# Peptides against a protein of PDB entry 3PBP: the designs that were tried, part 166

Target 1, 203 residues: chain A of PDB entry 3PBP
Amino acid sequence: LNEKDLNLILNKSLVMYESLDSTTDVIVKRNVIKQLQFVSKLHENWNSRFGKVDIQKEYRLAKVQGPFTINPFPGELYDYTATNIATILIDNGQNEIVCVSFDDGSLILLFKDLEMSMSWDVDNYVYNNSLVLIERVKLQREIKSLITLPEQLGKLYVISDNIIQQVNFMSWASTLSKCINESDLNPLAGLKFESKLEDIATI
Target 2, 203 residues: chain A of PDB entry 3PBP as posed
Amino acid sequence: LNEKDLNLILNKSLVMYESLDSTTDVIVKRNVIKQLQFVSKLHENWNSRFGKVDIQKEYRLAKVQGPFTINPFPGELYDYTATNIATILIDNGQNEIVCVSFDDGSLILLFKDLEMSMSWDVDNYVYNNSLVLIERVKLQREIKSLITLPEQLGKLYVISDNIIQQVNFMSWASTLSKSINESDLNPLAGLKFESKLEDIATI

## One batch from the design tools (peptide; made by RFdiffusion4, then SolubleMPNN)

Design b2_p29_3_s1 (from b2_p29_3, 14 letters changed)
Fold by OpenDDE base, seed 2:
Structure b2_p29_3_s1 (fold): chain B 203 residues (1-203), chain A 29 residues (1-29)
Amino acid sequence: as target 1 above (203 residues)
Amino acid sequence: SVEETKKKLETKKKIGEFLVERMTKKLAE
């Protein structure tokens, strides 16, 4: 965690807080408020020299939110089980794609379109837990693991029984990144969400 | 800034809506 990351987290938390209204669930309100309080305190106590923060014990118990949903969900995958998950950076501004593998050999690439807070107050907290389906890639192999390299943007390495394959989605992810960063959706209209799959090595 | 972050998040939301629509159509084909 660096100062830039902390500032971003703070800003996100502030935006979430500002999004609260009279129609917001009480549990959500409380959770968002607690998150903002924590992040604010974290920011206040940030030691830029040492990268240290005084964290209250109560907030150390916060956990990642529960399960997510996929929208739309491919009907063909209803009978299959998710096996692996990975997060792939697409730029240096913390924009990322989530990838989930299934036991049928499919990969789905997902977009986090909503801000998901941590769980602070309630067990099994669920809010904004949906991910958007971008692409399904059928590998027709048993996927053992997913590997990402931080220095390689928009690339996912898939390890199966005897082969390493690379999924490269920078063809569309670069445009997506630009759209996010520039707040311009125009380039999306003609964009094809088709990743490149190639064999890298036999193992 | 907070405003910039807000704008970014709104953009992401709109992108999500776009993608959902597009993928839904694709899956229906």
Scores: peptide ipSAE 0.624, ipTM 0.951, DockQ to the pose 0.919
Fold by OpenDDE base, seed 4:
Structure b2_p29_3_s1 (fold): chain B 203 residues (1-203), chain A 29 residues (1-29)
Amino acid sequence: as target 1 above (203 residues)
Amino acid sequence: SVEETKKKLETKKKIGEFLVERMTKKLAE
């Protein structure tokens, strides 16, 4: 965690706080407020002469949210189980794609369109836990592992029994990144969300 | 800035809505 990351987290937490209104669920309000309080304190301590932010006891009490949902969920995957998960950076601005593999050999690419807070108060806190389905890639292989390289944007390496395959989604991810960074959705209208699959090596 | 972050988050939300609609249509075909 660096200063830039902390600032971003703080800003996100502030935005979430500002989004609260009279119609917001009490549990959500409480969680958002607690998160903002924590991040604010962390930020204050970070900016203080002491480069050592004492992670307050409160952070240790925070839990990751419960299960995520996929929207829309492919009906064909209903009976299958997720096996691996990876996060791939698509630019230097912290935009990322989430990849999940299933035991049928499918790989889905997902977009995090909403910010998720941590759970600060209640077990199994669920809010904004939906990921958006972008693409499904059918590998028809047993996926053993998903590997990403930080220096390779928009690339995912899939390890199967005998083959390493590269999934390259920069063809659409570059445009997606641009849309996010420029706050312009126009380029999405004609965009094809089709990743390139390439065999890299035989194991 | 907070405003820039807000704008980015709003954009992401809109992108999400777009993608959901598009994928839903695709899955219905």
Scores: peptide ipSAE 0.621, ipTM 0.951, DockQ to the pose 0.906
Fold by OpenDDE base, seed 5:
Structure b2_p29_3_s1 (fold): chain B 203 residues (1-203), chain A 29 residues (1-29)
Amino acid sequence: as target 1 above (203 residues)
Amino acid sequence: SVEETKKKLETKKKIGEFLVERMTKKLAE
């Protein structure tokens, strides 16, 4: 985490906090508040050595929220199991795509449309846990690993039994990034969400 | 800023809604 990242997390936490109202579930309120408190403390103590120790202790009390859901979920994948997950940056503004592989050789590209907080109080905390399906790519191979390279935006490397393949989704991700950054959805109307698959190397 | 972040989050939400609709239609075809 750098200062910019921390600021973004803080801002997101603040936005979540501000979104709380009388209709918000009590558990959600508690979690959002605790997260904000934690992040605020983290921000306050960012340059403090002592603050870091306390933050680590508190962080250990937090759990990653889960499980997440995929909407819509491809019916064909109901009988298959997720094998790998990766997050791919699509710009320098921390916009990202989530990729999940399945044991049928499918890749799904997912968009995080909602901010998901950590779980701080209750076990099995679930709120804003949905990811949006953008694209399904069928490789029909056993996927062993998903690799991302920080210097390569919108690219995912898929390692299977005997081949490394590259999935490049910048054809649509660049537009998506622009839409997010400019708060304009108009370019999405004609956008095709079709990634390019290329063989890179034989293993 | 917080306001900018809020705007981005709202945009993402709308994008999500758009994508869900599109993909749902696609899967129904």
Scores: peptide ipSAE 0.621, ipTM 0.951, DockQ to the pose 0.911
Fold by OpenDDE base, seed 3:
Structure b2_p29_3_s1 (fold): chain B 203 residues (1-203), chain A 29 residues (1-29)
Amino acid sequence: as target 1 above (203 residues)
Amino acid sequence: SVEETKKKLETKKKIGEFLVERMTKKLAE
């Protein structure tokens, strides 16, 4: 975490706070407020030893949301179980794609379209926990693990029992990144969300 | 800035809506 990252987190928290209105659920309001308070304190005490100790304590009190929902969920995967999850960076602006593998050999690529807060008050807090389905890739093999390399944007390595494969989705992720960064959806029209699959090595 | 962040988040939301619509149609075919 650096100053730039902290500023972004603060700005996100402020935006979330500003989005609160009379129709917002009370639990959501509480969580957003607590998150903003925490982040603000973190920002204020970023270089303070005293602040670090206090921040760590508060951070430990926060819980991660779960579970995520996938929208829409592909019906073909209803009877299968998720096996692995990975997050892949697509640019230097913290835009990411989430990948989940299933025991049928499928990969799904997912987009985080909503900002998710931590849980600060209630157990099993759920708000903005949906992920958007972008693409399903069928590998037709048992997936053992998913590996990402920080220096390789938009690339996912899939390890099976006998092969390592690379999934490259920069063909569409570059456009997606541009759309986000430029606040322009026009390039999405006609865009094909088809990743490239390549065999890297046999194992 | 906060405004820039807001704009980015709104864009992501709209992208999400677009993608949901597209995928929903695709799955219905």
Scores: peptide ipSAE 0.624, ipTM 0.951, DockQ to the pose 0.915

Design b2_p29_3_s4 (from b2_p29_3, 13 letters changed)
Fold by OpenDDE base, seed 2:
Structure b2_p29_3_s4 (fold): chain B 203 residues (1-203), chain A 29 residues (1-29)
Amino acid sequence: as target 1 above (203 residues)
Amino acid sequence: SVEEVKKKLETKQQVGKFLVEKMTKKLAE
C-alpha cells in the first residue's frame, strides 16, 4: 500500500459519504461514516505511524473488498473514530478474524460471514460487506498500530505509546475454525468468546 | 470443489447468524 492507493481509497470513501441523506438506512450510514473515519485517520497518520507497517492485507476491506458493515455495532462506539484495522489468520485454511480499533482504546473482533466483494457504486451504497461482532476488548489506551504475524495464528499485537500488548484469540478461534472447516456448529454452544490480553514489552 | 466451497460459505453464514444473536443479547444487557 502506498500513498496513491490510500488517496484513492479515501476519495472513494468520501464519495460514499457524500451520497448519504436522510433516507439512508441508519446502519449503512453509520458504517460508511466509520469507514471514512478509519481511512481518514490512516491517511493523516500514514507517514508518522504506519509508514513502516505493511497494511495491504488489512486495507483490503476498503480497497479490494469494498465497504463493510458491522453487526451488531456497539452503541458506545458510535461517536468514536476507527483508527486501525487488522486481519488475523486463525488457521492454515484461510479462516481469519478482522480487528478494528477505536480512539477510545477499544478493539472489536469481527467475523466475515459473507463472501466479500468490491462495491464502490454510489448508487448501490446500501450494499455492504458483512462483518459480525464477536468480542469487544477495552484497552483504554491510544492505539497507534495493529500488527499481525502470519506464523502466529490467532494473535494480534497492539502497539500503544509505551507498551506492546498481545491479544490471543485461540481460546475460541480454534473451535470456530473447526466449526467452519467441519461444517458443524455444535461446538459453538457454550463457547466463551473472551480473548487473552498479555503485556509483551514496554516501549 | 465447488460443493465444498458452497458448504463452507453456508457454514459461515450460520456462524454469523449465531454470533449476531449472541452479541445482540449481550449488548442489550
Scores: peptide ipSAE 0.619, ipTM 0.933, DockQ to the pose 0.456
Fold by OpenDDE base, seed 3:
Structure b2_p29_3_s4 (fold): chain B 203 residues (1-203), chain A 29 residues (1-29)
Amino acid sequence: as target 1 above (203 residues)
Amino acid sequence: SVEEVKKKLETKQQVGKFLVEKMTKKLAE
């Protein structure tokens, strides 16, 4: 996930929000609002750190491709702000996990079940795009940065004020990767999506 | 092949559905 993708997601979320009316189910409304709030906060943080992009272009693209969804939304994070984002490769086949940190010290791990580049392909067009929650990791620290190393699959390094911690996904990510690459979901049965957290270094 | 790409995309969608259901239940606990 890069800035362009984030902007697109935001604008698609806006489009979805704008589609809400008095006839829309209350549960649906609430979900859309939460998703928009989530993405908006992430976008706000991104813009503050990396600068702003032309929203009009991304909005047009959002209309063409359709809305994004984030499922499920962690309700506890509603009042918190996204602080960092990172993409972690889980195999050599370019399967990836998106990680977002929040100012409460939480990390969420997200799966892109729809690849944007493929979703725009005429033969493989998907109208609705989504990010899917895999895991919430509560670090209870002020997260300053997220770092990934290309040679270390399924690993995220979290930098706080005085410590570097490693989040290791490989306990489940290897299985997930296999399922995707082999087009077989059977190995997912009974799989626990629990990452390992370890202290790496004191700063 | 195009067919292989389609199959992979379908698999990702199915994985997504699986995860949504699982995590929804987890968050409700």
Scores: peptide ipSAE 0.622, ipTM 0.929, DockQ to the pose 0.473
Fold by OpenDDE base, seed 4:
Structure b2_p29_3_s4 (fold): chain B 203 residues (1-203), chain A 29 residues (1-29)
Amino acid sequence: as target 1 above (203 residues)
Amino acid sequence: SVEEVKKKLETKQQVGKFLVEKMTKKLAE
């Protein structure tokens, strides 16, 4: 993600916000407002403090083509600022998780339930790039960077001032991947969406 | 195939609905 991409996302989010009227569903309205707030804060951080935001090319392209929304959005995060974003592959079939960090030390893990690129392939265009909340992880640290390694599926490395931590979500992501690839949601029943956090190194 | 892609897309949408419902309930607790 670069400044141009972020500006485009912001502008599209603004357009979406401006399209809201009295007939708009309350839930939709709230999501749009929260999304705009999120993107705005991310934009502010880009310019003022955090600089580079890491995102995979495919996700970037989708974002350039349209805004994204998060549903549901944790209310307690509304007043906090997004600091980093990353995408993590969970299988070899291009299934991925999106992660966003906040300045309160929280991570949210998100699922892309509406893929714009896939929608184009099936001639079913979706305007909004939908992100669905899976998990909130509270690290209680200032997050400096998010790093992913393509050879390490379902793992996110979180860099703080003095520590590198690994978030491993393969405990649930493997099942999620299977459900998607096999078109069977039954294994999701009873699944706990709880990632494992481990200290990797002190820096 | 196109059909396979469509099926995968539909599955993702269903997964999304499932997760939204689950997380909405969780956040309301």
Scores: peptide ipSAE 0.619, ipTM 0.929, DockQ to the pose 0.475
Fold by OpenDDE base, seed 5:
Structure b2_p29_3_s4 (fold): chain B 203 residues (1-203), chain A 29 residues (1-29)
Amino acid sequence: as target 1 above (203 residues)
Amino acid sequence: SVEEVKKKLETKQQVGKFLVEKMTKKLAE
């Protein structure tokens, strides 16, 4: 992680926070607040060590709206609580992967195969998202936030107490994207859904 | 076009079915 990357993360977090209003989903609010708190702390530490990070750009917020249904759901995770959610673009055509973290240190990567929307009241539109399990990644550490960068497809940054890790799933997501865009499922046969983990920085 | 969107939606549904079957088996192991 370099200064430029941190700047991008901070910008995204700030934009997300500023976008919060009375119409924002409670889960989204919680996640955004938690993310901003941690990123701000990281930024303060960075400034003290390396100087001030310049905020240069504002980025578009990716919207994640619930409720969600996950199928299949790992039975082991019923005893744990979801802590963060993120949406990661895998191409320029709006294909995306959803990631949810749990307080046991697990990440689940999810595919949106169906989206239903309804209005529960005149002022609130609710989306019911069907999510399909692709992969479970066990980090076995407390996950503080999930960060994505606009220019980095298929990459998720996981911030824990003392480390930032990158989850790269383009090994399978590129094929998935191609299957969707070309309406051909044949390439899915034999595809291994295993993401690559890499340590980016210690904090 | 509407037709393209429909085709993409159908493909996503098929992908979903494929993944559900795959992961259900995996979790049962």
Scores: peptide ipSAE 0.618, ipTM 0.935, DockQ to the pose 0.382

Design b2_p29_4_s1 (from b2_p29_4, 12 letters changed)
Fold by OpenDDE base, seed 5:
Structure b2_p29_4_s1 (fold): chain B 203 residues (1-203), chain A 29 residues (1-29)
Amino acid sequence: as target 1 above (203 residues)
Amino acid sequence: SELEKVRKQLETKKQVGKFLVKKMEEKEK
């Protein structure tokens, strides 16, 4: 975590806070406020030893939300089980793709279209847990592991059987990143969301 | 401002999501 990341987190938390209104659920309000308080404290105590102790204590009180919703969920995968999950950065900023593997050998690439907060002292907290389906990649083999390398944007390594394969989705992810960063949807028109799959090594 | 930029980006993400959903729905037809 660096200053740039902290500022981004703070700004995201502020935006979430500003989105609260009279129609917002009380539980959501409470959760968003707690998150903002935490991040604000983190910002105020940045580089402070005393602040770090307090931050660590508060951080332990936060937990990940419940399950996400995938839209649309491929009907073909209803009877299959998710086996692995990975998050892949697509730029040096905030944008990332979520990948989930299934026991039929499928990979789904997902986009987080909503900002999720941590859960603060609320069981089964679910808010903005949306994941949007971008692409399904059928590998037709048992997927054992998903590996990402931070220095390799838009690349996912899939370990199955005795083969390592690379899924490269920068063909569309670069455009997606640009759209988000520039707040312009026009480049998405006509974009094909088709990743490249290649064998890297035999194990 | 940086805050406004973030706000705009988050809004863009929402719109991207809607776009993607529509695209997938059309593909399934």
Scores: peptide ipSAE 0.598, ipTM 0.931, DockQ to the pose 0.951
Fold by OpenDDE base, seed 2:
Structure b2_p29_4_s1 (fold): chain B 203 residues (1-203), chain A 29 residues (1-29)
Amino acid sequence: as target 1 above (203 residues)
Amino acid sequence: SELEKVRKQLETKKQVGKFLVKKMEEKEK
Protein backbone atom coordinates (compact mmCIF):
# COMPACT_ATOMS: atom_id res chain seq x y z
CA LEU B 1 0.00 0.00 0.00
CA ASN B 2 1.36 3.35 -1.06
CA GLU B 3 0.06 6.87 -1.13
CA LYS B 4 -1.45 6.44 -4.55
CA ASP B 5 -3.31 3.34 -3.49
CA LEU B 6 -4.52 5.00 -0.35
CA ASN B 7 -5.78 7.97 -2.29
CA LEU B 8 -7.64 5.68 -4.61
CA ILE B 9 -9.24 3.85 -1.73
CA LEU B 10 -10.19 7.14 -0.15
CA ASN B 11 -11.73 8.42 -3.34
CA LYS B 12 -13.66 5.21 -3.82
CA SER B 13 -14.94 5.47 -0.29
CA LEU B 14 -15.94 9.06 -0.90
CA VAL B 15 -17.85 8.13 -4.00
CA MET B 16 -19.64 5.42 -2.10
CA TYR B 17 -20.50 7.92 0.58
CA GLU B 18 -21.81 10.36 -1.97
CA SER B 19 -24.06 7.68 -3.37
CA LEU B 20 -25.97 7.47 -0.12
CA ASP B 21 -29.42 9.00 -0.03
CA SER B 22 -32.64 8.90 1.90
CA THR B 23 -33.59 5.58 0.36
CA THR B 24 -30.38 3.86 1.37
CA ASP B 25 -30.68 1.21 4.04
CA VAL B 26 -29.54 2.34 7.46
CA ILE B 27 -27.12 -0.53 7.78
CA VAL B 28 -25.57 0.34 4.45
CA LYS B 29 -25.25 3.96 5.46
CA ARG B 30 -23.57 3.05 8.67
CA ASN B 31 -21.19 0.69 6.98
CA VAL B 32 -20.21 3.10 4.23
CA ILE B 33 -19.68 5.86 6.73
CA LYS B 34 -17.48 3.66 8.86
CA GLN B 35 -15.52 2.67 5.81
CA LEU B 36 -14.96 6.29 4.91
CA GLN B 37 -14.03 7.21 8.45
CA PHE B 38 -11.49 4.45 8.64
CA VAL B 39 -9.90 5.28 5.33
CA SER B 40 -9.86 8.95 6.20
CA LYS B 41 -8.03 8.22 9.39
CA LEU B 42 -5.55 6.13 7.50
CA HIS B 43 -5.04 8.93 5.07
CA GLU B 44 -4.52 11.46 7.81
CA ASN B 45 -2.08 9.24 9.57
CA TRP B 46 -0.22 8.60 6.37
CA ASN B 47 0.26 12.27 5.66
CA SER B 48 1.06 13.27 9.19
CA ARG B 49 4.47 12.92 10.71
CA PHE B 50 3.38 14.34 14.01
CA GLY B 51 -0.02 12.81 14.40
CA LYS B 52 -0.63 9.22 15.31
CA VAL B 53 -3.91 7.49 14.75
CA ASP B 54 -4.59 4.16 16.35
CA ILE B 55 -6.54 2.26 13.76
CA GLN B 56 -5.76 -1.20 14.96
CA LYS B 57 -9.04 -1.70 16.71
CA GLU B 58 -11.09 -0.60 13.75
CA TYR B 59 -9.08 -2.73 11.43
CA ARG B 60 -9.65 -5.78 13.56
CA LEU B 61 -13.35 -5.16 13.44
CA ALA B 62 -13.42 -5.02 9.67
CA LYS B 63 -14.48 -8.21 7.94
CA VAL B 64 -14.78 -9.45 4.42
CA GLN B 65 -18.24 -8.99 3.04
CA GLY B 66 -20.65 -11.88 2.61
CA PRO B 67 -21.40 -13.98 -0.44
CA PHE B 68 -21.37 -12.65 -3.98
CA THR B 69 -24.00 -12.86 -6.65
CA ILE B 70 -23.12 -13.87 -10.17
CA ASN B 71 -25.14 -12.51 -13.05
CA PRO B 72 -25.99 -14.37 -15.07
CA PHE B 73 -25.18 -17.63 -13.40
CA PRO B 74 -24.74 -20.39 -15.94
CA GLY B 75 -27.61 -22.79 -15.54
CA GLU B 76 -25.42 -25.76 -16.22
CA LEU B 77 -23.35 -24.99 -13.16
CA TYR B 78 -26.23 -25.13 -10.69
CA ASP B 79 -25.52 -28.78 -10.15
CA TYR B 80 -21.82 -28.28 -9.59
CA THR B 81 -19.72 -26.93 -6.76
CA ALA B 82 -17.21 -24.12 -6.84
CA THR B 83 -13.75 -25.42 -6.07
CA ASN B 84 -11.31 -22.52 -6.39
CA ILE B 85 -11.29 -18.77 -6.67
CA ALA B 86 -8.63 -16.38 -7.90
CA THR B 87 -8.26 -12.70 -8.59
CA ILE B 88 -6.21 -11.63 -11.59
CA LEU B 89 -4.91 -8.13 -12.12
CA ILE B 90 -5.41 -6.74 -15.60
CA ASP B 91 -3.52 -3.49 -15.13
CA ASN B 92 -1.50 -1.53 -12.63
CA GLY B 93 -4.53 0.46 -11.56
CA GLN B 94 -6.12 -2.26 -9.48
CA ASN B 95 -8.55 -3.42 -12.12
CA GLU B 96 -9.02 -7.12 -11.80
CA ILE B 97 -10.95 -10.15 -12.96
CA VAL B 98 -12.31 -12.79 -10.63
CA CYS B 99 -12.14 -16.41 -11.65
CA VAL B 100 -14.07 -19.27 -10.11
CA SER B 101 -13.56 -22.91 -10.94
CA PHE B 102 -16.12 -25.67 -10.62
CA ASP B 103 -15.88 -29.40 -10.13
CA ASP B 104 -17.10 -30.03 -13.66
CA GLY B 105 -13.91 -28.47 -14.95
CA SER B 106 -15.43 -25.13 -15.82
CA LEU B 107 -13.90 -21.74 -15.23
CA ILE B 108 -15.95 -18.59 -15.10
CA LEU B 109 -14.38 -15.19 -15.51
CA LEU B 110 -16.18 -12.48 -13.62
CA PHE B 111 -16.18 -8.71 -13.50
CA LYS B 112 -16.77 -6.67 -10.37
CA ASP B 113 -19.06 -4.00 -11.66
CA LEU B 114 -19.84 -2.52 -8.26
CA GLU B 115 -17.52 -1.25 -5.58
CA MET B 116 -17.62 -3.32 -2.44
CA SER B 117 -16.76 -2.16 1.02
CA MET B 118 -15.57 -4.11 3.99
CA SER B 119 -18.03 -5.12 6.62
CA TRP B 120 -17.76 -2.91 9.67
CA ASP B 121 -19.20 -4.17 12.92
CA VAL B 122 -21.96 -5.99 11.09
CA ASP B 123 -22.14 -9.71 10.62
CA ASN B 124 -23.13 -11.03 7.23
CA TYR B 125 -23.08 -7.62 5.62
CA VAL B 126 -24.04 -7.76 1.95
CA TYR B 127 -24.05 -4.77 -0.37
CA ASN B 128 -22.79 -4.27 -3.91
CA ASN B 129 -21.73 -7.91 -3.99
CA SER B 130 -22.28 -8.18 -7.72
CA LEU B 131 -20.13 -10.19 -10.08
CA VAL B 132 -20.88 -10.21 -13.78
CA LEU B 133 -20.16 -13.17 -16.01
CA ILE B 134 -17.73 -12.44 -18.80
CA GLU B 135 -16.75 -15.83 -20.07
CA ARG B 136 -17.05 -19.51 -19.32
CA VAL B 137 -14.11 -21.73 -20.16
CA LYS B 138 -14.64 -25.47 -20.13
CA LEU B 139 -11.51 -27.42 -19.35
CA GLN B 140 -13.09 -30.81 -18.74
CA ARG B 141 -10.51 -31.53 -16.09
CA GLU B 142 -10.44 -31.75 -12.37
CA ILE B 143 -9.06 -28.41 -11.32
CA LYS B 144 -6.79 -28.64 -8.32
CA SER B 145 -5.68 -25.06 -8.00
CA LEU B 146 -5.61 -21.64 -9.58
CA ILE B 147 -2.41 -19.64 -9.58
CA THR B 148 -1.75 -16.04 -10.52
CA LEU B 149 1.48 -14.15 -10.86
CA PRO B 150 1.43 -10.44 -10.04
CA GLU B 151 3.89 -9.63 -12.80
CA GLN B 152 1.76 -11.36 -15.40
CA LEU B 153 -1.33 -9.35 -16.09
CA GLY B 154 -4.43 -11.08 -17.34
CA LYS B 155 -3.03 -14.56 -16.97
CA LEU B 156 -4.34 -17.42 -14.90
CA TYR B 157 -2.62 -20.73 -14.41
CA VAL B 158 -4.80 -23.75 -13.91
CA ILE B 159 -3.36 -26.84 -12.32
CA SER B 160 -5.05 -30.15 -12.93
CA ASP B 161 -3.92 -33.72 -12.37
CA ASN B 162 -1.22 -33.85 -14.96
CA ILE B 163 -1.11 -30.52 -16.69
CA ILE B 164 -0.67 -26.82 -16.12
CA GLN B 165 -2.69 -24.65 -18.44
CA GLN B 166 -2.62 -20.93 -18.94
CA VAL B 167 -5.71 -18.86 -19.49
CA ASN B 168 -4.79 -15.57 -21.10
CA PHE B 169 -7.55 -13.03 -21.37
CA MET B 170 -5.55 -9.91 -22.16
CA SER B 171 -7.06 -9.94 -25.63
CA TRP B 172 -10.16 -8.42 -24.13
CA ALA B 173 -8.95 -7.36 -20.70
CA SER B 174 -6.62 -4.74 -22.12
CA THR B 175 -9.57 -3.11 -23.81
CA LEU B 176 -11.65 -3.44 -20.69
CA SER B 177 -8.91 -1.81 -18.66
CA LYS B 178 -8.70 1.03 -21.11
CA CYS B 179 -12.44 1.54 -21.04
CA ILE B 180 -12.46 1.78 -17.27
CA ASN B 181 -9.40 3.96 -16.96
CA GLU B 182 -10.55 6.36 -19.64
CA SER B 183 -14.23 6.17 -18.76
CA ASP B 184 -15.07 5.33 -22.35
CA LEU B 185 -17.30 2.40 -23.27
CA ASN B 186 -16.92 2.73 -27.02
CA PRO B 187 -14.07 0.26 -27.36
CA LEU B 188 -16.27 -2.48 -25.94
CA ALA B 189 -18.35 -2.56 -29.07
CA GLY B 190 -17.50 -5.60 -31.09
CA LEU B 191 -15.07 -6.89 -28.53
CA LYS B 192 -14.86 -10.65 -28.30
CA PHE B 193 -14.54 -12.04 -24.84
CA GLU B 194 -12.63 -15.15 -25.75
CA SER B 195 -9.63 -16.13 -23.71
CA LYS B 196 -6.68 -18.07 -25.01
CA LEU B 197 -6.10 -21.44 -23.43
CA GLU B 198 -2.75 -23.14 -23.83
CA ASP B 199 -0.90 -26.01 -22.26
CA ILE B 200 2.16 -24.84 -20.40
CA ALA B 201 3.59 -27.94 -18.82
CA THR B 202 2.89 -31.54 -18.05
CA ILE B 203 3.12 -32.52 -14.42
CA SER A 1 -10.10 16.22 -10.10
CA GLU A 2 -8.96 12.82 -9.02
CA LEU A 3 -12.19 12.31 -7.17
CA GLU A 4 -14.19 13.06 -10.26
CA LYS A 5 -12.06 10.68 -12.24
CA VAL A 6 -12.72 7.92 -9.76
CA ARG A 7 -16.40 8.69 -9.82
CA LYS A 8 -16.43 8.36 -13.56
CA GLN A 9 -14.50 5.14 -13.44
CA LEU A 10 -16.88 3.61 -10.98
CA GLU A 11 -19.79 4.65 -13.11
CA THR A 12 -18.05 3.16 -16.09
CA LYS A 13 -17.69 -0.12 -14.27
CA LYS A 14 -21.41 -0.18 -13.66
CA GLN A 15 -22.07 0.42 -17.31
CA VAL A 16 -19.58 -2.23 -18.29
CA GLY A 17 -21.45 -4.64 -16.11
CA LYS A 18 -24.71 -3.86 -17.80
CA PHE A 19 -23.09 -4.22 -21.17
CA LEU A 20 -21.67 -7.61 -20.31
CA VAL A 21 -24.96 -8.89 -19.02
CA LYS A 22 -26.70 -7.88 -22.20
CA LYS A 23 -24.02 -9.41 -24.31
CA MET A 24 -24.24 -12.69 -22.49
CA GLU A 25 -27.98 -12.74 -22.86
CA GLU A 26 -27.68 -12.14 -26.55
CA LYS A 27 -25.16 -14.89 -26.88
CA GLU A 28 -27.54 -17.33 -25.30
CA LYS A 29 -30.26 -16.50 -27.83
Scores: peptide ipSAE 0.599, ipTM 0.930, DockQ to the pose 0.894
Fold by OpenDDE base, seed 4:
Structure b2_p29_4_s1 (fold): chain B 203 residues (1-203), chain A 29 residues (1-29)
Amino acid sequence: as target 1 above (203 residues)
Amino acid sequence: SELEKVRKQLETKKQVGKFLVKKMEEKEK
């Protein structure tokens, strides 16, 4: 985490806070406020040693949110179990794709269209847990693990029993990234969301 | 401002989501 990232998180938290109104659930309000307070404090005390210690203590009280919803969820996958999850960066601005594998050998590539916050002292906190389906890739292999490399944008490595395969989705992710960063949806028109699959190594 | 930029980006993400959902629904027809 660097200053740029922290500023982004702060701004995201501010936007989320500003979205609160009288119709917002009380638990959500409380959670969003707590996160904003935390991030603000983190920002203010970024260079303060003592501030960091206090912030770390508060951070340890936060939990990862779950569960998530996938829209649409492929009907064929209702009978199968998710096996692995990975997050892949598609640019240097923290835009990312989420990938989930299933025991039928399928991969689904997902987009986080809503900002999610941490859970602050609330069990089973769920808010903005939306994941949008972009693409389903059928590998027809038992997927053992998913690996990502920070320096390789838009690439996912899938490890099965005897092979490592690379899923490269920069063909569409680069455009997606541009759309988000420039706040322009026009380039999405006509875009094909088809990833490239390549065998990398036999193991 | 940076805040406004982030606000726009977040809104864009929401719109992207809607676009993707619509696209997927069309494929299922």
Scores: peptide ipSAE 0.596, ipTM 0.930, DockQ to the pose 0.900
Fold by OpenDDE base, seed 3:
Structure b2_p29_4_s1 (fold): chain B 203 residues (1-203), chain A 29 residues (1-29)
Amino acid sequence: as target 1 above (203 residues)
Amino acid sequence: SELEKVRKQLETKKQVGKFLVKKMEEKEK
């Protein structure tokens, strides 16, 4: 975490706070406020030696939000169970793709279209937990694990019983990243969301 | 401002999501 990242997180938290209105659930309001308070405190104490201890304590009280909703959920996968999950960075600006594998050998690539906050002292907190389906990749293999490498943007390694395969998203993810970063949807028109699959190694 | 930029980006993400949902729903039909 650096100053740039912290500023981004702060701004995101501010935007979330500003989105609150009279119709927002009280629990959501409380959570968003706590998130903002934490990030603000972190920002204020970023260069302070003493601020780190209190911040760490507060951070430990926060949990990752779950579960997520996938839209649309492929009907064919209703009878199958998710086996693995991974997050793949597509740029250096915090844009990422979520991948979930299923026991039928399918991979689904998902987009976080809403900003999610941490859960602050609320069990089963759910808000802005949306994941949007981008692509389904059918490997027709038993997927044992999903591996990502931080230095390789838009790439996912799928480990099955006998092979390692690479899924490369950059054909569309680079455009997606550009759209988000530039706040311009025009490049999405005509974009094909088809990843490249390549065998890397035999196990 | 940086805040405004972030706001726009977050809004863009929402719109991207809507776009993708629509596209995928069409594909599933």
Scores: peptide ipSAE 0.599, ipTM 0.931, DockQ to the pose 0.938

